# Peptides against a protein of PDB entry 4J2C: the designs that were tried, part 12

Target 1, 107 residues: chain A of PDB entry 4J2C
Amino acid sequence: MEDPFFVVKGEVQKAVNTAQGLFQRWTELLQDPSTATREEIDWTTNELRNNLRSIEWDLEDLDETISIVEANPRKFNLDATELSIRKAFITSTRQVVRDMKDQMSTS

## One batch from the design tools (peptide; aimed at target 1 D61)

Design b2_p14_5_s2 (made by RFdiffusion4, then SolubleMPNN; from b2_p14_5, 8 letters changed)
Fold by OpenDDE base, seed 5:
Structure b2_p14_5_s2 (fold): chain B 107 residues (1-107), chain A 14 residues (1-14)
Amino acid sequence: as target 1 above (107 residues)
Amino acid sequence: SEARKALREFYYSP
């Protein structure tokens, strides 16, 4: 069986790109109320939160796989470099999500 | 999703 980690990683990356676009629009709507409607703000906010939630959910699963691999390294035969790349992806992606969430919660 | 299902199958299978 092929390792599906990269497949989920790809889905996360797509969701991040979508979220970043929505976040940009969200910011624009709040910065210029003359071009914004309550409906678009609400829609954008909802879509953004849904994407962020999806990302966080997938990151939880990806993070768990790392724990599983580290508990049974010979079964999966992943070297330190590969594990480092996977960990870095999760860490950096969580930071990106956290930054967006922090800005949303303070506005 | 299919990917999520595959993830569970791959990493939790004995």
Scores: peptide ipSAE 0.576, ipTM 0.926, DockQ to the pose 0.955
OpenDDE base, seeds 1, 2, 3, 4: peptide ipSAE 0.575, 0.573, 0.573, 0.573; ipTM 0.926, 0.926, 0.926, 0.926; seed 1 fails the geometry check

Design b2_p14_5_s3 (made by RFdiffusion4, then SolubleMPNN; from b2_p14_5, 9 letters changed)
Fold by OpenDDE base, seed 2:
Structure b2_p14_5_s3 (fold): chain B 107 residues (1-107), chain A 14 residues (1-14)
Amino acid sequence: as target 1 above (107 residues)
Amino acid sequence: SENREKLREFYYSP
């Protein structure tokens, strides 16, 4: 069985791209109320929040795998570079999510 | 979820 980390990573990356598109639309709707309906604002907001929540859930699962690998280094035999890349992905993606959430909470 | 199941299967299996 192949390590599914990269599969989940790919799904997270796709979800991030989707969220960023929704976030852009969310920003546009709030910047120009004349083009925004309550229905679209609500839909966009809900879709965005759902995507962000899904990403956060997957990131928690990915982060757990890091702990498992570090606790069982001989079983998985990942080199330091690969482990660093995985950690960096989780850290940077969490930051991207936090940035969107922070902007949503202050608007 | 599908992702959680895949990760659990790989990382917790002996």
Scores: peptide ipSAE 0.592, ipTM 0.927, DockQ to the pose 0.777
OpenDDE base, seeds 1, 3, 4, 5: peptide ipSAE 0.588, 0.590, 0.596, 0.591; ipTM 0.926, 0.926, 0.928, 0.926; seed 4 fails the geometry check

Design b2_p14_5_s4 (made by RFdiffusion4, then SolubleMPNN; from b2_p14_5, 8 letters changed)
Fold by OpenDDE base, seed 1:
Structure b2_p14_5_s4 (fold): chain B 107 residues (1-107), chain A 14 residues (1-14)
Amino acid sequence: as target 1 above (107 residues)
Amino acid sequence: SSSREALRKFYYSP
């Protein structure tokens, strides 16, 4: 059985890119009301929130796998470098999500 | 999702 961590990681990375595009459009719509429809604002906002929630869910799952590996290191045979990369990915991605959420909550 | 299920099976298997 192959380790599926990298598959989920790739899906998260894709979702982050999608969210960043939606976030940019979200800011554009709010900055220029003359070119924005309520329908697009609502759609963009909902899609953005859905993507962010999906990312957070996947990050929780990925974070849990790290705890499992650290509790059973010999079972999974991961080196320290790989584990550090996985941890760094989760930490940095959570920050990216947090930044977008903070900006949305203050608008 | 299939990926999430794969994670569960891989990391929680006895």
Scores: peptide ipSAE 0.586, ipTM 0.922, DockQ to the pose 0.908
OpenDDE base, seeds 2, 3, 4, 5: peptide ipSAE 0.585, 0.583, 0.584, 0.584; ipTM 0.923, 0.922, 0.922, 0.922; seed 5 fails the geometry check

Design b2_p14_6 (made by RFdiffusion4)
Pose (drawn by RFdiffusion4):
Structure b2_p14_6 (pose): chain A 104 residues (1-33, 37-107), chain P 14 residues (1-14)
Amino acid sequence: MEDPFFVVKGEVQKAVNTAQGLFQRWTELLQDPTREEIDWTTNELRNNLRSIEWDLEDLDETISIVEANPRKFNLDATELSIRKAFITSTRQVVRDMKDQMSTS
Amino acid sequence: SPSHEALREYYWEP
């Protein structure tokens, strides 16, 4: 088989970009005074977070699985470090948006 | 989704 981690990584990257875009408009709709547009934008943004959060759990489990069985997966160590790094940074990106959504 | 199924098959199956 081929390893689909980078495929799913790509999908997470797109959803984050989508979430970034919605978050920008979401901030605008609050700072320059309708309800229907705000509601749609808020829930779609939450929809992007649902998908990102779920995907990050699975991707993080794959790292746990690879480390428990290194010979089977034969992953370059640098590549593997970059994978954890992606989960770390992406989790921070998502958390930060939600915090701004909570206070704003 | 196919990409998730492929991820589960690749990492969770023997």

Design b2_p14_6_s1 (made by RFdiffusion4, then SolubleMPNN; from b2_p14_6, 7 letters changed)
Fold by OpenDDE base, seed 5:
Structure b2_p14_6_s1 (fold): chain B 107 residues (1-107), chain A 14 residues (1-14)
Amino acid sequence: as target 1 above (107 residues)
Amino acid sequence: SDARKALREYYFSE
């Protein structure tokens, strides 16, 4: 069976790109009310939250796989470099999501 | 998704 980690990673990356676009629009709408409608703000906010939730859900699963691999290193045959890359991806992606969520919660 | 399902099968199954 092929390791599907990179496939889920790819889905997360796509969701991050989508979320960043939505976040940009969200910011623009709030910064210039003359170009914003409540409908678009609500839609954008909802789509953004959905994407962020999807990312966080996938990151939890990806993070758990790290623990599983570390508990069974020979079963998966992943070297330290690959594990470091996977960990770094999860950590950095969580930070990106956290930054967007923090800004949304303070607006 | 199919990928998520595959992930769970690959890593979480005995």
Scores: peptide ipSAE 0.558, ipTM 0.921, DockQ to the pose 0.921
OpenDDE base, seeds 1, 2, 3, 4: peptide ipSAE 0.555, 0.557, 0.557, 0.557; ipTM 0.920, 0.920, 0.922, 0.921

Design b2_p14_6_s2 (made by RFdiffusion4, then SolubleMPNN; from b2_p14_6, 5 letters changed)
Fold by OpenDDE base, seed 2:
Structure b2_p14_6_s2 (fold): chain B 107 residues (1-107), chain A 14 residues (1-14)
Amino acid sequence: as target 1 above (107 residues)
Amino acid sequence: TPAREALRKYYFEP
């Protein structure tokens, strides 16, 4: 069986890209209210929140796999470098999400 | 999702 970590990682990466696009639009709509309809603001906000929640959910699962691997090194036999890359991905992605959420909460 | 299900089967199940 192929390791599904990379599949979920790919889905997270795609969701991040989508979220960043939505975040950009969200920012633009708030910066110039004259160009924003209530419908677009609501749609953009909801889509953005949905994507962020999806990412966070996947990251929790990915993070748990790290713990499982570290608790069962013989079963998974992952390279140390690969494990570091996985950890870094989770950490950096959480930061990206956090940055967007922080800006949304302060706006 | 299929990906999440695969993840569960691969990592979380004996």
Scores: peptide ipSAE 0.547, ipTM 0.920, DockQ to the pose 0.966
OpenDDE base, seeds 1, 3, 4, 5: peptide ipSAE 0.542, 0.546, 0.547, 0.547; ipTM 0.919, 0.920, 0.920, 0.920; seed 4 fails the geometry check

Design b2_p14_6_s3 (made by RFdiffusion4, then SolubleMPNN; from b2_p14_6, 4 letters changed)
Fold by OpenDDE base, seed 5:
Structure b2_p14_6_s3 (fold): chain B 107 residues (1-107), chain A 14 residues (1-14)
Amino acid sequence: as target 1 above (107 residues)
Amino acid sequence: SPAREALRKYYFEP
């Protein structure tokens, strides 16, 4: 069986890209009310939250795989470099999501 | 999703 980690990682990356676009639009709508409708604000906010939730869900699963691999290193045969890359991806992605959520919660 | 299911089968099951 092929290791599906990179597949889920790819899905997360796509969701991040989508979320960043939505976040940019969300920011623009709030910064210039003359270009914004309540409908678009609500739609954008909803889509953004959905993407962020999807990312967080996948990151939880990806993070759990790290724990499983570290508990069973010989079963998966992943070297330290690959594990570091996986951990870094999860950490940095969580930070990106956190930054967007923090800004949304203060507006 | 298929990817999430694959992840479950690969990592979370013996």
Scores: peptide ipSAE 0.546, ipTM 0.920, DockQ to the pose 0.931
OpenDDE base, seeds 1, 2, 3, 4: peptide ipSAE 0.539, 0.544, 0.545, 0.544; ipTM 0.918, 0.919, 0.920, 0.919

Design b2_p14_6_s4 (made by RFdiffusion4, then SolubleMPNN; from b2_p14_6, 7 letters changed)
Fold by OpenDDE base, seed 4:
Structure b2_p14_6_s4 (fold): chain B 107 residues (1-107), chain A 14 residues (1-14)
Amino acid sequence: as target 1 above (107 residues)
Amino acid sequence: SSAREKLREYYFSE
C-alpha cells in the first residue's frame, strides 16, 4: 500500500487555501458593513469555521501518524529529514489556522 | 474521506 500521508497533506493544503479566501472575504464584510448582508456574513463565517475545523481534524490525524512512526521506526523506515518535513508542515499549518481563529475571536 | 480512511488503514491498523 502506498503511504497516504501526502494525499491528506495535499487536501489540507487545498483546504488552507480555501479558508484563506473565506477569511479574506470575512474581513472585507466586517470592514465595510454597508456592503455586507447578514446572510453573506453568516454564510462566510460558518463556511470558514467549518473549513478550519476540517483542517484541524486532518492535522490531528497527521500528527498521530508521526507518533506511530516514531514508535515503530523499523516498520515505516522514514528518514529523519522526511519526518522533520512532516512535523514542520503540521506545525506551520496549525499556526496559520490559529492566526485566523485568533482574529475571528477578537472581532 | 477516502484519504482519511486510507490513512487509518495504513498507519493506525497495528
Scores: peptide ipSAE 0.465, ipTM 0.879, DockQ to the pose 0.889
OpenDDE base, seeds 1, 2, 3, 5: peptide ipSAE 0.452, 0.468, 0.460, 0.461; ipTM 0.870, 0.879, 0.877, 0.877; seeds 1, 2 fail the geometry check

Design b2_p14_7 (made by RFdiffusion4)
Pose (drawn by RFdiffusion4):
Structure b2_p14_7 (pose): chain A 104 residues (1-33, 37-107), chain P 14 residues (1-14)
Amino acid sequence: MEDPFFVVKGEVQKAVNTAQGLFQRWTELLQDPTREEIDWTTNELRNNLRSIEWDLEDLDETISIVEANPRKFNLDATELSIRKAFITSTRQVVRDMKDQMSTS
Amino acid sequence: SESHEELREYYWEP
């Protein structure tokens, strides 16, 4: 088989981009004074987070699985480090948006 | 999704 980690990584990257875009409009709709547009934007943004959060759990499990069985997966160590790094940074990106959503 | 099924098969199956 081919390893789909980078495919799913690409999917996560697109959703984050989408979430970033919605977050920007979401901030605007609050700072320059309708209800219907705000509601739609808020829930779609939450929809992007739902998908990202779920995908990050699975991707993080794959790293745990690869480390428990290194010979089967034969992953370059640098590549593997970059994979954990992506989960780390992406989790931070998502958390930060939610914090701004909570206070704003 | 297909990509998720492939990810589960690749990493979770023996």

Design b2_p14_7_s1 (made by RFdiffusion4, then SolubleMPNN; from b2_p14_7, 6 letters changed)
Fold by OpenDDE base, seed 5:
Structure b2_p14_7_s1 (fold): chain B 107 residues (1-107), chain A 14 residues (1-14)
Amino acid sequence: as target 1 above (107 residues)
Amino acid sequence: SKAREELRKFYYEP
């Protein structure tokens, strides 16, 4: 079996891109009431939250795999560079999600 | 999802 980490990573990246688009629209709707309806705001907010939740769920799983690999290095045989890339991806993605959530919670 | 299932199988199976 091939390592499926990159597959889930890809799904996360896709969800991030989707969320960023939704977040941009969310921001635009709140900044210009003349172009906004409650229905679109609600829809956009819901879709955005769903994507963010999906991302956070996957990141949790991906983070756990890193712990497993570090506890069983010989079984998986991943080099330090690969592990660093994986960790950096999780860290940076969590920050992106956090930034969006922070702005949503204060608006 | 399939990907999540494969992740579980790959990392959690002995």
Scores: peptide ipSAE 0.531, ipTM 0.916, DockQ to the pose 0.956
OpenDDE base, seeds 1, 2, 3, 4: peptide ipSAE 0.526, 0.527, 0.529, 0.530; ipTM 0.914, 0.915, 0.916, 0.915; seed 4 fails the geometry check

Design b2_p14_7_s2 (made by RFdiffusion4, then SolubleMPNN; from b2_p14_7, 7 letters changed)
Fold by OpenDDE base, seed 1:
Structure b2_p14_7_s2 (fold): chain B 107 residues (1-107), chain A 14 residues (1-14)
Amino acid sequence: as target 1 above (107 residues)
Amino acid sequence: SSAREALREFYYSP
C-alpha cells in the first residue's frame, strides 16, 4: 500500500488556497459595504469557515499520523528529512489558519 | 473522502 500522506497534504494545500481567496473577498466585502450584498457576505463567510474547518480536520489527522510513525518507526520507512517536512507543513499551515481565524473573530 | 479513508487504512491498520 502506498503512503497517502501526500494526497491529504495536497488536499489541504488546495483548501488553503481556496480559503485565502475567500478571506480576501471577505475582507473586501466588509471594507466596502456599497458593493456588498448580505447574500454574498453570508456565502463567503460560510464557505470560508467550512474550508478552515476542513483544513483543521485534515491537519489533526496528519498530525496524528506523525505521532504514529514516531511511535512505530520501523513499521514506516520514513527518514528524518521527510518527517521534518511533514511537521513543518502542519505547523506553518496551522499558523495560516490561525491568522485568518483571528482576524475573523475580531471583525 | 477516499484519501482520508486511505490514511486510516495505511496508518491505523495492524
Scores: peptide ipSAE 0.556, ipTM 0.916, DockQ to the pose 0.930
OpenDDE base, seeds 2, 3, 4, 5: peptide ipSAE 0.559, 0.556, 0.558, 0.559; ipTM 0.917, 0.916, 0.916, 0.917; seeds 2, 3, 4, 5 fail the geometry check

Design b2_p14_7_s3 (made by RFdiffusion4, then SolubleMPNN; from b2_p14_7, 6 letters changed)
Fold by OpenDDE base, seed 1:
Structure b2_p14_7_s3 (fold): chain B 107 residues (1-107), chain A 14 residues (1-14)
Amino acid sequence: as target 1 above (107 residues)
Amino acid sequence: SEAREKLRKFYYEP
């Protein structure tokens, strides 16, 4: 069986791109009320939160796989470079999500 | 999702 980590990673990356688009629109709506309706603000906010939640859920699963690999190195035979890339992806993606959440909470 | 299911089978099952 092929390692499915990269598949989930790809889904997370797509979700991040979607969230960033929603975040951009969210910012625009709040910046210029003349272009915004309450309905669109609510929809955008909800969609954004849902995407961020989905990303965080996937990141937790991906992070757990790293723990499993580190506990069973012979079973998976992943080198240090690959593990480093996986860890870096999770860390950086969590930061991107956190930045958006922080801005939303202070608006 | 299909990806999540594969993840479970690959990493969590003996």
Scores: peptide ipSAE 0.520, ipTM 0.913, DockQ to the pose 0.973
OpenDDE base, seeds 2, 3, 4, 5: peptide ipSAE 0.516, 0.514, 0.518, 0.518; ipTM 0.912, 0.912, 0.912, 0.912; seed 5 fails the geometry check

Design b2_p14_7_s4 (made by RFdiffusion4, then SolubleMPNN; from b2_p14_7, 7 letters changed)
Fold by OpenDDE base, seed 5:
Structure b2_p14_7_s4 (fold): chain B 107 residues (1-107), chain A 14 residues (1-14)
Amino acid sequence: as target 1 above (107 residues)
Amino acid sequence: SSAREALRKFYYEP
């Protein structure tokens, strides 16, 4: 069976790209109210939060797989480099999500 | 999703 980690990773990356676009628009709408409607702000905010939630959900699943691999390394035969890459992806992606969420919560 | 299900099967199956 093929390791599906990279498939979920790809879905996360796609969701991050989408979220970053939505976040940019969200920021623009709040910075220039003359170009913003309540409807677009609400839609953008909702879509953004949905994407962020999706990312966080997938990251939790990916993080669990790392714990499973570390508990039974011979079963999966992943080297330290591969595990480091996976961990770094989760850590950096969580930071990206956290930064967006922090800005949304303070505005 | 199918990917999530595949993940579950791959990592949680004995």
Scores: peptide ipSAE 0.541, ipTM 0.914, DockQ to the pose 0.950
OpenDDE base, seeds 1, 2, 3, 4: peptide ipSAE 0.540, 0.541, 0.540, 0.542; ipTM 0.914, 0.914, 0.914, 0.914; seeds 1, 2, 4 fail the geometry check

Design b2_p14_8 (made by RFdiffusion4)
Pose (drawn by RFdiffusion4):
Structure b2_p14_8 (pose): chain A 104 residues (1-33, 37-107), chain P 14 residues (1-14)
Amino acid sequence: MEDPFFVVKGEVQKAVNTAQGLFQRWTELLQDPTREEIDWTTNELRNNLRSIEWDLEDLDETISIVEANPRKFNLDATELSIRKAFITSTRQVVRDMKDQMSTS
Amino acid sequence: SEENREKLHAYYWE
């Protein structure tokens, strides 16, 4: 088989980009004073977070699985480090948006 | 996306 980690990584990257876009408009709709547009934007943004959060759990489990069985997966160590790094940074990106959503 | 998740499961969990 081919390893789909990078495919799913690409999907997470797109959803984050979508979430970044919605977050920007979401901030605007609050700072320059309708209800219907705010509601749609809020829930779509939450929809992007739902998908991302889920995908990150699975991607993080794959790293746990690869480390428990290194010979089967034969992953370059640098490549593997970059994978954990992606989960770390993406989790921070998502958390940050939610914090701004909570206070704003 | 569902097919990619099935492939990810098959590759890492099966």

Design b2_p14_8_s1 (made by RFdiffusion4, then SolubleMPNN; from b2_p14_8, 7 letters changed)
Fold by OpenDDE base, seed 2:
Order: sequence, then structure tokens, then C-alpha cells
Structure b2_p14_8_s1 (fold): chain B 107 residues (1-107), chain A 14 residues (1-14)
Amino acid sequence: as target 1 above (107 residues)
Amino acid sequence: MEENRKKLREFYFN
């Protein structure tokens, strides 16, 4: 069985790209309210929030796998470099999500 | 996502 970490990682990356696009549109809508309909604002906001929640959910699961690997090193046999890359991905992605959420909360 | 959770659990808890 192939390690599904990379599959989930890829899906998270796609979701991040989608969220960034939605965030950009969200920013544009708020910068010029005269050209923004309430319907689009609501839709964009909802889609963005849903996307961010999905990312956060997957990141929690990915983070748990790291704990499992570290608790069972002989079973999974991952080297330090691979483990570091996985940790870095989770950390950096959480930061990207946090930055968007922070801007949304202060808007 | 639920599907991803299932995939990860299947691999990492078995």
C-alpha cells in the first residue's frame, strides 16, 4: 500500500491554491463595494471559509501521522529529511491559512 | 476531508 501522505498533501496544496484565488477575489470585493454584489460577497466568503476549514482538517490529520511515525520509527522507516519536509509543509501551510484568516477577522 | 482521513487511518493505524 502506498503512503497516502503525498496524496493528501497534494489535495491540500490544491485547496490552498483555490483558497488564495478566493481570498484575492474577497479582497477585491471589499476594496470596491460599489462593484460588489452582496450575493458574490456572501458566496466568496462562504467558499473561502469552507476551503480553509477543509485545509485545516487535513493538516490536523497530516500532523497526527507525523506523531504516529515518530512513535513507531521502525514501522515506517522514514529518514529525517523526509520527516522534516512533511513537518515544514504543515507548518508553512498553517501559516498561509492563518494569514488569510487573520486578514478576514480584521476586515 | 473525511475521505482523506480514511486513507490516512487505513495506512497509519494498520
Scores: peptide ipSAE 0.537, ipTM 0.915, DockQ to the pose 0.699
OpenDDE base, seeds 1, 3, 4, 5: peptide ipSAE 0.534, 0.532, 0.538, 0.530; ipTM 0.915, 0.913, 0.915, 0.914; seeds 1, 4 fail the geometry check

Design b2_p14_8_s2 (made by RFdiffusion4, then SolubleMPNN; from b2_p14_8, 6 letters changed)
Fold by OpenDDE base, seed 3:
Structure b2_p14_8_s2 (fold): chain B 107 residues (1-107), chain A 14 residues (1-14)
Amino acid sequence: as target 1 above (107 residues)
Amino acid sequence: REEARKKLRKYYFE
């Protein structure tokens, strides 16, 4: 079978893009309450949190695959550059999620 | 998405 890492990576990337859009709307709603309803705030907040949680869950699985590959190099025989790209993706995506969560926690 | 995760586990964890 094809390496499903890229499928999950793609889903994470999509979720990040969705979360970033929701986060932007979330900030807009809180910055101008006159244009915001409680219903939209709640919906946006919940959707954002759900996306972030989903991303974090997938990143945990993706991160574990790194450990498995490194523990079984003969089985997977991944290129070192590819492995670095995968690690960088996980690290950078976690940072993006953390930044949004940090800003949400201050509200 | 769950299907993709299942494939991930099958490919890497098993």
Scores: peptide ipSAE 0.567, ipTM 0.926, DockQ to the pose 0.906
OpenDDE base, seeds 1, 2, 4, 5: peptide ipSAE 0.563, 0.566, 0.566, 0.565; ipTM 0.925, 0.926, 0.926, 0.926

Design b2_p14_8_s3 (made by RFdiffusion4, then SolubleMPNN; from b2_p14_8, 6 letters changed)
Fold by OpenDDE base, seed 2:
Structure b2_p14_8_s3 (fold): chain B 107 residues (1-107), chain A 14 residues (1-14)
Amino acid sequence: as target 1 above (107 residues)
Amino acid sequence: REELREKLRKFYFE
């Protein structure tokens, strides 16, 4: 069986792109309330929150795989570079999500 | 998503 990490990584990346689009719209709606309907604000907010939550869940799963690999290095045979890339992806993606959440909580 | 989670489980945790 091929390692499914990259597939999940890809899905997370897609979800991040979607979230960033929703976040941009969310920002626009709140910057000019006169152009926004409550329905669109609510829809955008809910979609964004759900998307971010899904990303966070996937990142937790991916992060757990790192622990499994580190505990069983011979079973998975990943080199240090690959493992570093995986860790960096999780760290940077968490930061992207955190930045959006922080802005949502302060707006 | 659920399918992917199952794949992760099967690959890493079993």
Scores: peptide ipSAE 0.559, ipTM 0.925, DockQ to the pose 0.851
OpenDDE base, seeds 1, 3, 4, 5: peptide ipSAE 0.557, 0.555, 0.558, 0.556; ipTM 0.925, 0.924, 0.924, 0.925

Design b2_p14_8_s4 (made by RFdiffusion4, then SolubleMPNN; from b2_p14_8, 6 letters changed)
Fold by OpenDDE base, seed 4:
Order: sequence, then C-alpha cells, then structure tokens
Structure b2_p14_8_s4 (fold): chain B 107 residues (1-107), chain A 14 residues (1-14)
Amino acid sequence: as target 1 above (107 residues)
Amino acid sequence: REEAREKLRKFYYE
C-alpha cells in the first residue's frame, strides 16, 4: 500500500484554497453592505466555517500519523527531510486557519 | 475523502 499522507495533504491544500476564496468574499460582503445579501453572507460564512473545520480535522489526522511514525521509525522508514516537510505543512496550515478564524471572531 | 481517511487508518494503524 502506498502512503496516503499526500492524498490527505492534497485535500487539505484544496480546502485551504477554497477557504481563502470564501474568506476574501466574506470580508468583501461585510465591508460593502450595499452589495451584500443576508443569504450570501450566511452561505459564505457557513461554507467558510465548514471548510475550516474540515481542514482542522484532517490536520489532526495528519499530525497523529507523525506521532505514529516517530513511535515506529523502523516500520515506516521515513526520510528525515520528508518528515520535516510534513511537520512544516501542518504547522503552517494551522496558522493560516487560525488567522482566518481570529478575524472572523473579531468581526 | 472518507476513503482517504480510511486508507490513512489502514496504513498507519495496521
């Protein structure tokens, strides 16, 4: 079996891109109420939150795989550089999600 | 997506 980490990583990346687009629209709607309907605001907000939750869920799973690999290094024989890249991806993605969530909670 | 999560479980937990 091939390592499915990159598959989930790809899905997270896609969700991040989607969330960033939704976040941009969300900010635009709130900054110009004359062009915003309550329906679109609600839809955008819900879609954004759903994407962010999905990302966080996947990141938890990905983060757990790292713990498993580190606890069983001989079973997986993962390159140190690859492991570092995986950790960096999780850390940076969590920060991106956190930044969006922080802005949503203060608006 | 559910399939990916299942593969993740099978690969890392089994």
Scores: peptide ipSAE 0.569, ipTM 0.923, DockQ to the pose 0.940
OpenDDE base, seeds 1, 2, 3, 5: peptide ipSAE 0.567, 0.565, 0.563, 0.567; ipTM 0.922, 0.922, 0.921, 0.923; seed 5 fails the geometry check

## One batch from the design tools (peptide; aimed at target 1 P4 F5 T65 I68)

Design b2_p15_1 (made by RFdiffusion4)
Pose (drawn by RFdiffusion4):
Structure b2_p15_1 (pose): chain A 104 residues (1-33, 37-107), chain P 15 residues (1-15)
Amino acid sequence: MEDPFFVVKGEVQKAVNTAQGLFQRWTELLQDPTREEIDWTTNELRNNLRSIEWDLEDLDETISIVEANPRKFNLDATELSIRKAFITSTRQVVRDMKDQMSTS
Amino acid sequence: SRAENREKLHEYYHE
């Protein structure tokens, strides 16, 4: 088989980009004074977070699985470090948006 | 497509 981690990584990257776009408009709709547009934008943004959060759990499990069985997966160590790094950074990106959503 | 990618990811790492 081929390893689909990077495919799913790409999917997470696109959803974050979408979430970043919605978050920008979401901030605007609050700072320059309708309800229907705000509601749609808010829930779609949450929809992007739902997908990202779920994907990150699975991707993080794959790292745990690879480390428990290194010979089967034969992953370059640098590549593996970058994978954890992606999860770390993406989790931070998602958490930051939710915090701004909570206070704003 | 997303469902297939998740299935493949699961099969690749769990089977």

Design b2_p15_1_s1 (made by RFdiffusion4, then SolubleMPNN; from b2_p15_1, 5 letters changed)
Fold by OpenDDE base, seed 3:
Structure b2_p15_1_s1 (fold): chain B 107 residues (1-107), chain A 15 residues (1-15)
Amino acid sequence: as target 1 above (107 residues)
Amino acid sequence: SREELREKLRKYYYE
């Protein structure tokens, strides 16, 4: 069986891209009320929140796999470089999500 | 699906 980490990583990245698109639209709607309906604002906000929550959940799963690998290094035989790449992805993606959430909470 | 991917993670890392 192939390690599914990279597949999940790819799906998380796609979800991030989707969230960023929703975030951009959310920003536009709030910035120019003349182009916005309450329905679209609510829909966009809810979709964005749901996407962000899903990403956070997937990141938790990915982070847990790292802990498992570190606890069982001989079973998985990942080198330090690969492990660092995985950790960096989780860290940077969490930051991207955090930035969007922070802006939403202050608006 | 996300559920299928979660299951793959479970099978690979916990079994």
Scores: peptide ipSAE 0.635, ipTM 0.940, DockQ to the pose 0.848
OpenDDE base, seeds 1, 2, 4, 5: peptide ipSAE 0.634, 0.636, 0.634, 0.635; ipTM 0.939, 0.940, 0.939, 0.940; seeds 1, 2, 5 fail the geometry check

Design b2_p15_1_s2 (made by RFdiffusion4, then SolubleMPNN; from b2_p15_1, 9 letters changed)
Fold by OpenDDE base, seed 1:
Structure b2_p15_1_s2 (fold): chain B 107 residues (1-107), chain A 15 residues (1-15)
Amino acid sequence: as target 1 above (107 residues)
Amino acid sequence: MREKLREELRRFYYE
């Protein structure tokens, strides 16, 4: 069986890009109410929240795989560089999500 | 995540 980590990583990356676009629109709508309808605000907010939640869930699953690999190094035989890349992706992506969530909570 | 991918993760990492 092929390691599905990178496929999931790709989906998360796509979701992040989508969320960033939604976040930008969310910001625009709230900063200039004259250009915003309540329907679009609600849609954008809901889509953004859903995307962020999905990303967070996927990151938890990916993070679990790291723990499994670290607990079973001989089984998976991943080198330190590969593990570092995977960890860095999870850490940086969590930060991106956190930044958006923090801004949403203060607006 | 698609359920298929979640299942693949489970199979790959737990089997």
Scores: peptide ipSAE 0.637, ipTM 0.942, DockQ to the pose 0.809
OpenDDE base, seeds 2, 3, 4, 5: peptide ipSAE 0.636, 0.633, 0.630, 0.634; ipTM 0.941, 0.940, 0.940, 0.941; seed 5 fails the geometry check

